# Designs tried in a protein design run: peptides against a protein of PDB entry 9GMZ. Part 239

Target 1, 343 residues: chain A of PDB entry 9GMZ
Amino acid sequence: TGFPLELLTRPATERLAYFENYTVAHPRLKEVYEILMRTIAEPAGASFIFVYGASGVGKTTLRLRVEQKLTELALPKLESDRARVPVVGIEAIAPESRYFNWKEYYTRALITLEEPLIDHKFDYGVRGISRDNFGKINVESKVVAPALRRALENALIHRHPDVFFVDEAQHFGKVASGYKLQDQLDCLKSLANMTGILHCLLGTYELLTFRNLSGQLSRRSVDIHFRRYCADSPEDVQAFKSVLLTFQQHLPLAETPNLVDHWEYFYERTLGCIGTLKDWLKRVLSDALDREATTITLKDLQKRALSVAQCQKMFKEIQEGERQLSETEADVQNLRSALGLGA

## One batch from the design tools (peptide; made by RFdiffusion4, then SolubleMPNN)

Design b2_p24_1_s3 (from b2_p24_1, 11 letters changed)
Fold by OpenDDE base, seed 2:
Structure b2_p24_1_s3 (fold): chain B 343 residues (1-343), chain A 24 residues (1-24)
Amino acid sequence: as target 1 above (343 residues)
Amino acid sequence: APLSEEELKRLQELAAQFDLPLDE
């Protein structure tokens, strides 16, 4: 239980890669993973899944683990159906302009659908989309967004992924007007409907604005709140301490550092976000390996900690998101009470 | 403050569960 001791004789790059690839199956991650996997397997006519939570809560880790599992589960079918892609995952990019760059989105999605393992030349039916000598998609600058959309629709239908992931999906909400946000949602909804592919949007609490518009426009969304650990919950504190204990056992150092005794400091500087914690420990581990250190000290941790000002800003953003969710829950309860539906 | 031995034992039991695959 812990890292393989053989790693202590391995290069620093291999030791760091071990920790980078290590995933703690912490309770919140496990819960969200189970809900997400179940929803992907049985979408029950849902077209969208919204996964929202704090920055650094572990949404990217969740996505990658689900992508891995869906790929593993699809392997037996992929041997017979070489055209199929089990899952597609992209990251939405913040637009440089006031408008979301749909051309870039469609291009990235198309490139991601063209996994090197798929020797099947798909004709996208769009002039100016070609494959290079390495099988990668090249999109000519003259190709317009509507043509790229049609190409993506055709590709998604042909590849038939179980889910299409869009990470950092709050970037769809970065539009100058509420009308444009609805247009973005309608565009995504149309893409999901035309392809029959389930879309999973992962993002920060800024995604709630998009979700609320979706709730008005569609009865076919599933919401998954990826919560942080809260210091006011004894169970959450216990889970967070246990995550620290797990990480200290998986740091490939000669002497196991005592992280758990510093749990309050770790909580202060991560806000209960395990992704933030892992990234912090990765930075500290890298520094320790560069120095050929036998362990990690509190001083080493302090050198790579987020500033109090950064934590305060992040906490304000979290509190606003948590508040909006709590208000929504209260509104539902008030509506039920007003309808004479008991609590 | 240092964790009690009892608390540490409980955390170790939980930590052992966190080493399992997400689907186990």
Scores: peptide ipSAE 0.265, ipTM 0.859, DockQ to the pose 0.868
Fold by OpenDDE base, seed 3:
Structure b2_p24_1_s3 (fold): chain B 343 residues (1-343), chain A 24 residues (1-24)
Amino acid sequence: as target 1 above (343 residues)
Amino acid sequence: APLSEEELKRLQELAAQFDLPLDE
């Protein structure tokens, strides 16, 4: 089990692309994937799914794999229903200002919904929305946010995706006041309710602050915690070492590097986040391929590692998120005990 | 410390599972 040996005779770009496209089916990813797919298939009246976890845990990989699977499952129906889009995925952009740009959000969502491959052209009923010669949506600067919202609502209703993904959704929380954050939550809730489309917000533990501001969203939301691997769990350490072993077998190099012997260093610099690990290995592989190196050394790894200061910052953010979840779990147990339901 | 042969074997078994598709 490993990369195709023929890649060793291929250009560096093809070798790098192989590793970029390779996904390790590690236990936490598989677990969250199964929960997310089941929840999308059977929302049970939920309007929102919140997927939260450490930065670099692999949320974007999860999204892309779910988008792929939902597309594959929808293909037989899409041949007959050319108006339908199975899934929509966008990334929320960090605002350049203290205010979230809803106009940009709606524009990006519309552009993503209306990929050129959709033969069925939709009329948005809004002047200043057009398609170019390639079928890409163009939104004129004169189109205001309320008009773009109506266009998006109509497009979501017409295209009827099984889910609308918003990656990096913690960026909705980056507003100058808690009141404005509530208004943003109410805006998203209204969009989900008006369209009947399930929204999945993926983000860091900062998304918990956003989720907790609306007690009304909690009643119609499903929470999915995408956990990192923890060094205090023997099972998690074993899984993390096995991920390293899998990656070392899939690095398209002439000599297989021994990554597993350095597992503690990999853990120290990734905090058990597999996305961070993959991105690190990708950078190191790119450098090795550029040098036509036969293998990866510890020095090559050290050159592209996150600094200790970066890891310490990331670890504090993780600890705060994990603490907040632990407190919430304790509150649930206290509530159950107070209700006489037992532990 | 270098992995024991037994630990390496166990990790190889897990790694083989991680090389499968997510839906298998």
Scores: peptide ipSAE 0.283, ipTM 0.867, DockQ to the pose 0.893
Fold by OpenDDE base, seed 1:
Structure b2_p24_1_s3 (fold): chain B 343 residues (1-343), chain A 24 residues (1-24)
Amino acid sequence: as target 1 above (343 residues)
Amino acid sequence: APLSEEELKRLQELAAQFDLPLDE
């Protein structure tokens, strides 16, 4: 099936919004979605889930789809338990300073927990936290990070979400080295333990540095690797071509562009990352709609493509992440062999 | 190179699965 043909008579903004909201249920996304949903339902004493993969693989799409599903599943219970929030999702901000801004993190988490749809006023027990007339949380400048942490702990306990999502979680690691990185990890561990709330950290392969830092966290964590499509796998190439065909059918243009014939060029400039592909096609679609174009050409694609230098940099970062995972798998095999467990 | 008709048919069958919800 393709886009609704009625969209061709609609404004450019509505046509673009359709494509922006469209999600391809590609094999890697389905696989990680099923694993993540199962792990949230049955955490088996885990306090953390780590979801890692290349930049632009589709981690934010995964998070949003899981948030939607958890909300949908909770709706019948939310009528009886108005205090409960099914899921909380935030994005970690890249720190501007040499220190992670915990005050901002706690403030953003509190704001997300107290969305306007929650009529139930929660007393945070902290002076200087109030709601405005629009239900938005206002945090006075005098409120310090330890007080905001206590407010968040109390809010998480009271609202009891099934999971707390942190997207772009590699940003915890960018600024801290050595003991400071350990202190940040211990802070997150303490928050999860004190609240009893499962935390899911989504990020790039840089998140592996966090995962590997504490052997104690490793014992209470589940790992989910969100892989890209690899050109050396015939099955992955076939899946990638099928994703292109699906997007081709869902571009709300008068003439269906032939994207699949250019699959090698799409692979070269996305490295098998479907999020990167979707974002590229969004930019090209926006340009085409602005020109009232009937279709997308190769020249239109080239105008919005990542540069070869950008792709080379991204590929190097991917190779380093994939190498670290491969070394970990080899270490497991070596450990098994050393323990006398057959290969 | 342009896709063969057989390859296009296989891709269309896969694409039909990708157009379904994640939980179906």
Scores: peptide ipSAE 0.283, ipTM 0.869, DockQ to the pose 0.877
Fold by OpenDDE base, seed 5:
Structure b2_p24_1_s3 (fold): chain B 343 residues (1-343), chain A 24 residues (1-24)
Amino acid sequence: as target 1 above (343 residues)
Amino acid sequence: APLSEEELKRLQELAAQFDLPLDE
């Protein structure tokens, strides 16, 4: 199946929005989605889920699809429990300073948790937190981080989400010292423990540093590796080609572009990361729609491709992350062998 | 090289699975 043909008569904005909202259910996304949904349903005493993988592998897409599904599953219960929020998802911001801005984090979390669709007003017990006439939370600049934390703890307990998502969570790690990273993890751990809310941190392979620093979190965490497609695997190459074919069918253009014939070029410039591929195709589609073009050409693709230098940098970061995981897997096998459990 | 007809058919079968919801 392809895009609805009626889109060809619609405005460029609607055609672009269709492709933006379209998600390919590719094997790696489906696998990680199933593991994540199962872990959220049955956390088995876990306080954290770590989802790590290459930049542009599709972690934000995974988060949004899980948030959507958890919301859909909760709808029948939300009619009776108007105080409940089924899921909360925020993006961690790269600090402008060498220090993570906890005040900004707590403020964003509160704003997201208390979206105006919730008729049930909660009193945070903190002066300088108010709702406007539209029900949007306003936090005065005078409110200090410890007060915002207490407000968030109370809001999370009252709203009782099944999971709290933090996307781009590697930004917690941008602190200059391992000790400051541990302090940040201890703050997150304390928030999860005080609220009883499961936290899911999504990010790059830099999240592995969080896992390694917190031997106590490892006992109460589930790890999910969101892998890219590898060109040395015939199965991964076939999956990647099939993703290209699927996107080709869902580009709302009058003439279907032949993306699959250029699969090696797409792989070279995405490193098997489907999020990077989708974002590239969105940019190219936007340009094509702006020109009222009937199709996408190789020249259109080349204009919006990542540079070779960008791809080389990204590939080095991926190789380092994959190496660290491979070493960890070998350590587990060695431990199992030493314990007499077999490989 | 252009995809063989057999390879294209196999890719189309896989692509049809990728067009389904994540929960199906």
Scores: peptide ipSAE 0.282, ipTM 0.865, DockQ to the pose 0.867

Design b2_p24_1_s4 (from b2_p24_1, 9 letters changed)
Fold by OpenDDE base, seed 5:
Structure b2_p24_1_s4 (fold): chain B 343 residues (1-343), chain A 24 residues (1-24)
Amino acid sequence: as target 1 above (343 residues)
Amino acid sequence: APLSEEELAELEKLAAEFDKPLEE
């Protein structure tokens, strides 16, 4: 099935929004979605879920789809429990300084958790945290990080979300020393333990450093690898081509562009990362709509492609992450063999 | 090279599966 043909008569903004909101249910996304949903439903004493993969693999799309589903599943209960928030999701911000800004993190988490649409107003017991006339949380500059943490702990306990999502969580790791990284991890662990709320950290392969630093987190964490499509796998190539064909059908243009014939070029410039592919196509679609073009050409694609130098950098980061995981898998096999467990 | 008609038909089947909601 393609896009609704009625979109061709709609404004460019609506046509772009359709494609932005469209999600291809590709095999890797479906697999990770199912594992994540199952783990959230039955955490089995886990306090953390780590979702790691290449930049642009689609982690934010995964998060948003899980947030939507958890919200939908909670709707019947939210009618009776107006204090409940089914899910909370934030993006960790890259610190301007070498240190993660916990004050900003707690502020964003509180603002997201306490959306204006929640009828049940909670008092945080913290001076300088208020709601405006629209019910939006306002945090005064005088409020210190320990007070914001207590407010967030109380809010999380009161709102009892099934999961707390932190996207771009590798930004917790941008501290100059391994010691500071451990402190960040202990802070997150303490927040999860004090609230009883399951935390899901989504990020790049830099999240593997968090996993390796805390043998205590490994006992209470679930790991989910969101893999890219690899050109050395015929099945992955077929899936990638099928994703291109699906996107081709969902570009709201008068003439369906032939993307699939250019699959090698798309693979070269996305490294098998579907999020990178979607973002590229969004930029190209936006340009086409601005020109009132009937279709997308190879020249339009080339204009918005990542440079070869960008792709080479991204590929090195991917290869290092994939190598670290392969070594870890080999270590597990070696440990099993040494224990007399079958490989 | 342009995809064969057979390859295109297989890709169209997979594309139809990928066009479904994640939950289906």
Scores: peptide ipSAE 0.393, ipTM 0.913, DockQ to the pose 0.857
Fold by OpenDDE base, seed 3:
Structure b2_p24_1_s4 (fold): chain B 343 residues (1-343), chain A 24 residues (1-24)
Amino acid sequence: as target 1 above (343 residues)
Amino acid sequence: APLSEEELAELEKLAAEFDKPLEE
């Protein structure tokens, strides 16, 4: 078990690409993947899925693996239905202004939904939306957000994806007032309802604020907590060490580095977040390949590690999110007790 | 401290499971 040894004779770019595309099927990822795939297959009247967890826990990896699988499952049907797109995934952009840019969101969603590989030209009925010679959507500056929304609604209905992914979805919550946050949620809810397309919002624990503000979304939402590995759990520590062992076997270097012996340092600088770990190892691997190094040393790791100050900041954000979830669980128990359902 | 041989063997079993596709 390990990387293909032939990679040692390949260019640094191919070696790095191998590691970038490699995914460890760690327990938390597998669990969330199974729940997400099941929910997409059988949404049971859900309009939203919320996937929340620490920054760098691996939400983007989860999204990409689900997108890949949904595409693979759809391939036999796509031969007969050339208009269909099995899945669409976008990343929400942090607004430069204090307000979420819906025009940019709709434009990006349309561009992603209408990738140039789709031969079937659809007229969205909106003036100022065209395709270039490469099949890429061009949106004229004169096209306003309501027109782009209608175009996206029509596109989603026509392409009928099994799910619409929005990564970094906490950026919808970056609004100056609670009323504006509700308006954003109502806008998303309306888009899901009008299109009949299941929306999956992936983000940080800031997504919990969306759940709490919309008691109406709770009836039509599925919540998935993508947990980090915790150092106070022996099982989580064992899983984290095993992830390190798996990654060290898949680093395309002549000599396998001993990462597992440094597990405490890896945990300190990743907070049990496997995405953060992978990104760190990717940076270190890139540096090692550039130097034509045979292995990775602790000094190489230290050069690309997050600072203690960065880790302390991220840890505070995680603790606040985990606290909010724990309080919510206690509130559910209190509600059940108050309803006479027992503890 | 270096991992014990027993701990390493257990981690290797788990690592082999983690090296499988997500669907397995």
Scores: peptide ipSAE 0.395, ipTM 0.914, DockQ to the pose 0.861
Fold by OpenDDE base, seed 1:
Structure b2_p24_1_s4 (fold): chain B 343 residues (1-343), chain A 24 residues (1-24)
Amino acid sequence: as target 1 above (343 residues)
Amino acid sequence: APLSEEELAELEKLAAEFDKPLEE
């Protein structure tokens, strides 16, 4: 199965949108999706889910697919409970300042919870928070972070989502000199405890530093490692080649490009990260459509590839994250041995 | 190197599985 052939007669914008919306159900995505959906359905007293993996592994795709599924499953219940939101997802922003901007975080979360499609007006109990005539939340500049937090806590309790997603959650780790990373974690823990809402933090391997700070959170957290495909695994190489073949069939071009014959070059420039691969192919497809090209060439791929220096930097960050996880596994084995449980 | 016809046929089977929805 490939793209709908009718797309070849459609505008470039529609062809690009088709590919943007297309998702390959590759083994690592399917596995993490199943674990995440099961954990959301049966949190077993967990307050946090940590989803960590390489930049560009596909965490945002995972989030969006879970948000879609949770929304679909909730539709029959939303007819009876118009106050309920099934899921809320935000992206944490890299602070321009030396510390994480909690005021901006609370404002974004509140705006996302209170999208204009929700007919049910909520009183936030905070002066300087209003809805405009279009249902958009307006937050006056005088509203301080503690007041926005209380508004968000009340909104989360009232809307009662099954999960609160925070993408790029490693940005919580950006603290100014004199602040502790622990204070950020305690703030999130307090929000989860006060609202009773399960929080899912998605991020890079930098999220591991944040996860490891609190032995109290370890008892109330579930960990999900979203792995890349590794070239030293024959099964991972086969899966990666099959992903290339699937994308090749879903590029809305007159001539199907031969991507799979270049799998080593694709692996070199993506490090086995499918999100990085999709973003690369999207850029190349956009360029091809702008030129009214019939296919994609190796030269077209090379023009939009990450530089070797970028790949080397990304690979070092991946190796450090994978090393930290391997050390944690060794620590578990050492602990088991020290307890007399055997290896 | 170009893939063998046998390897391509195996990859096509996997690609057909990856083209299904995540829920199937």
Scores: peptide ipSAE 0.390, ipTM 0.912, DockQ to the pose 0.860
Fold by OpenDDE base, seed 4:
Structure b2_p24_1_s4 (fold): chain B 343 residues (1-343), chain A 24 residues (1-24)
Amino acid sequence: as target 1 above (343 residues)
Amino acid sequence: APLSEEELAELEKLAAEFDKPLEE
């Protein structure tokens, strides 16, 4: 089982696009996908889902696959309700300033909710929001953040998505003061409460700091830890090797490269993060296709690998996040034990 | 080190599971 052999006769762009769109259903992704899909279907009064894990663990892939599935499941209902959007997903931008740009956030959310394919015209009740001749939303620069918020609230209520995704949500935590972070949390909480729309925030372990600052969000949130593969777990090592083997079979090259024999090097440079692995292989594949190469060599891999210094930095960030979670789990167990509850 | 044939066969079984859609 591998890539369609007919791709070898196709343009480099199609070969690359095949690999870009290919998803390995690895155990951690499958687990988190199932939990997330179940939580979206039955939120049980939750207003937030937090999906946190290492950078490059595959959170964006998870989001895109869930968005695809929710869209597919909604298609039969969308024929009867042309106003409905099944899912909306945005990426939070790192602020250039010490302040999160809510105006930009609301604008992006509105643009994403109101794709040109939505035939049903909606009046946002806000002047300076219009659709162009192609059905794209245009937001005039004069529209202020409170007006954009009201427009987004109305749009979310009217379009009624099953979930609102915010990728790279750790960027909400990048504020100059704890006070401003609380205001941001209260703003998000208010948006979720006023619209009745479930929010899913995906991010790095920095999202834990954001979660922990809001004891009120924690009561109405579901936490999902998207773990990396750990080299100290034989099962995780086996899964990681199997992912390499799967990718090896799905690289649209004339000669199948031997990736799995280099698993330790791949682990060293990805820290067990499958998204980092996929992005690395994508870069190397692109280079190989540009050269009309028949295969990928270790030298080709080395040219596009993350530096040891980058990996060391990423690993420290992961270890700190994993430590914080482990301490929290221990605190819960200690509390349960002190209460006379079983572990 | 190169994988053993037995280890490769086990990994191929897992790889075949990972090649399935997330929904299966």
Scores: peptide ipSAE 0.391, ipTM 0.912, DockQ to the pose 0.834

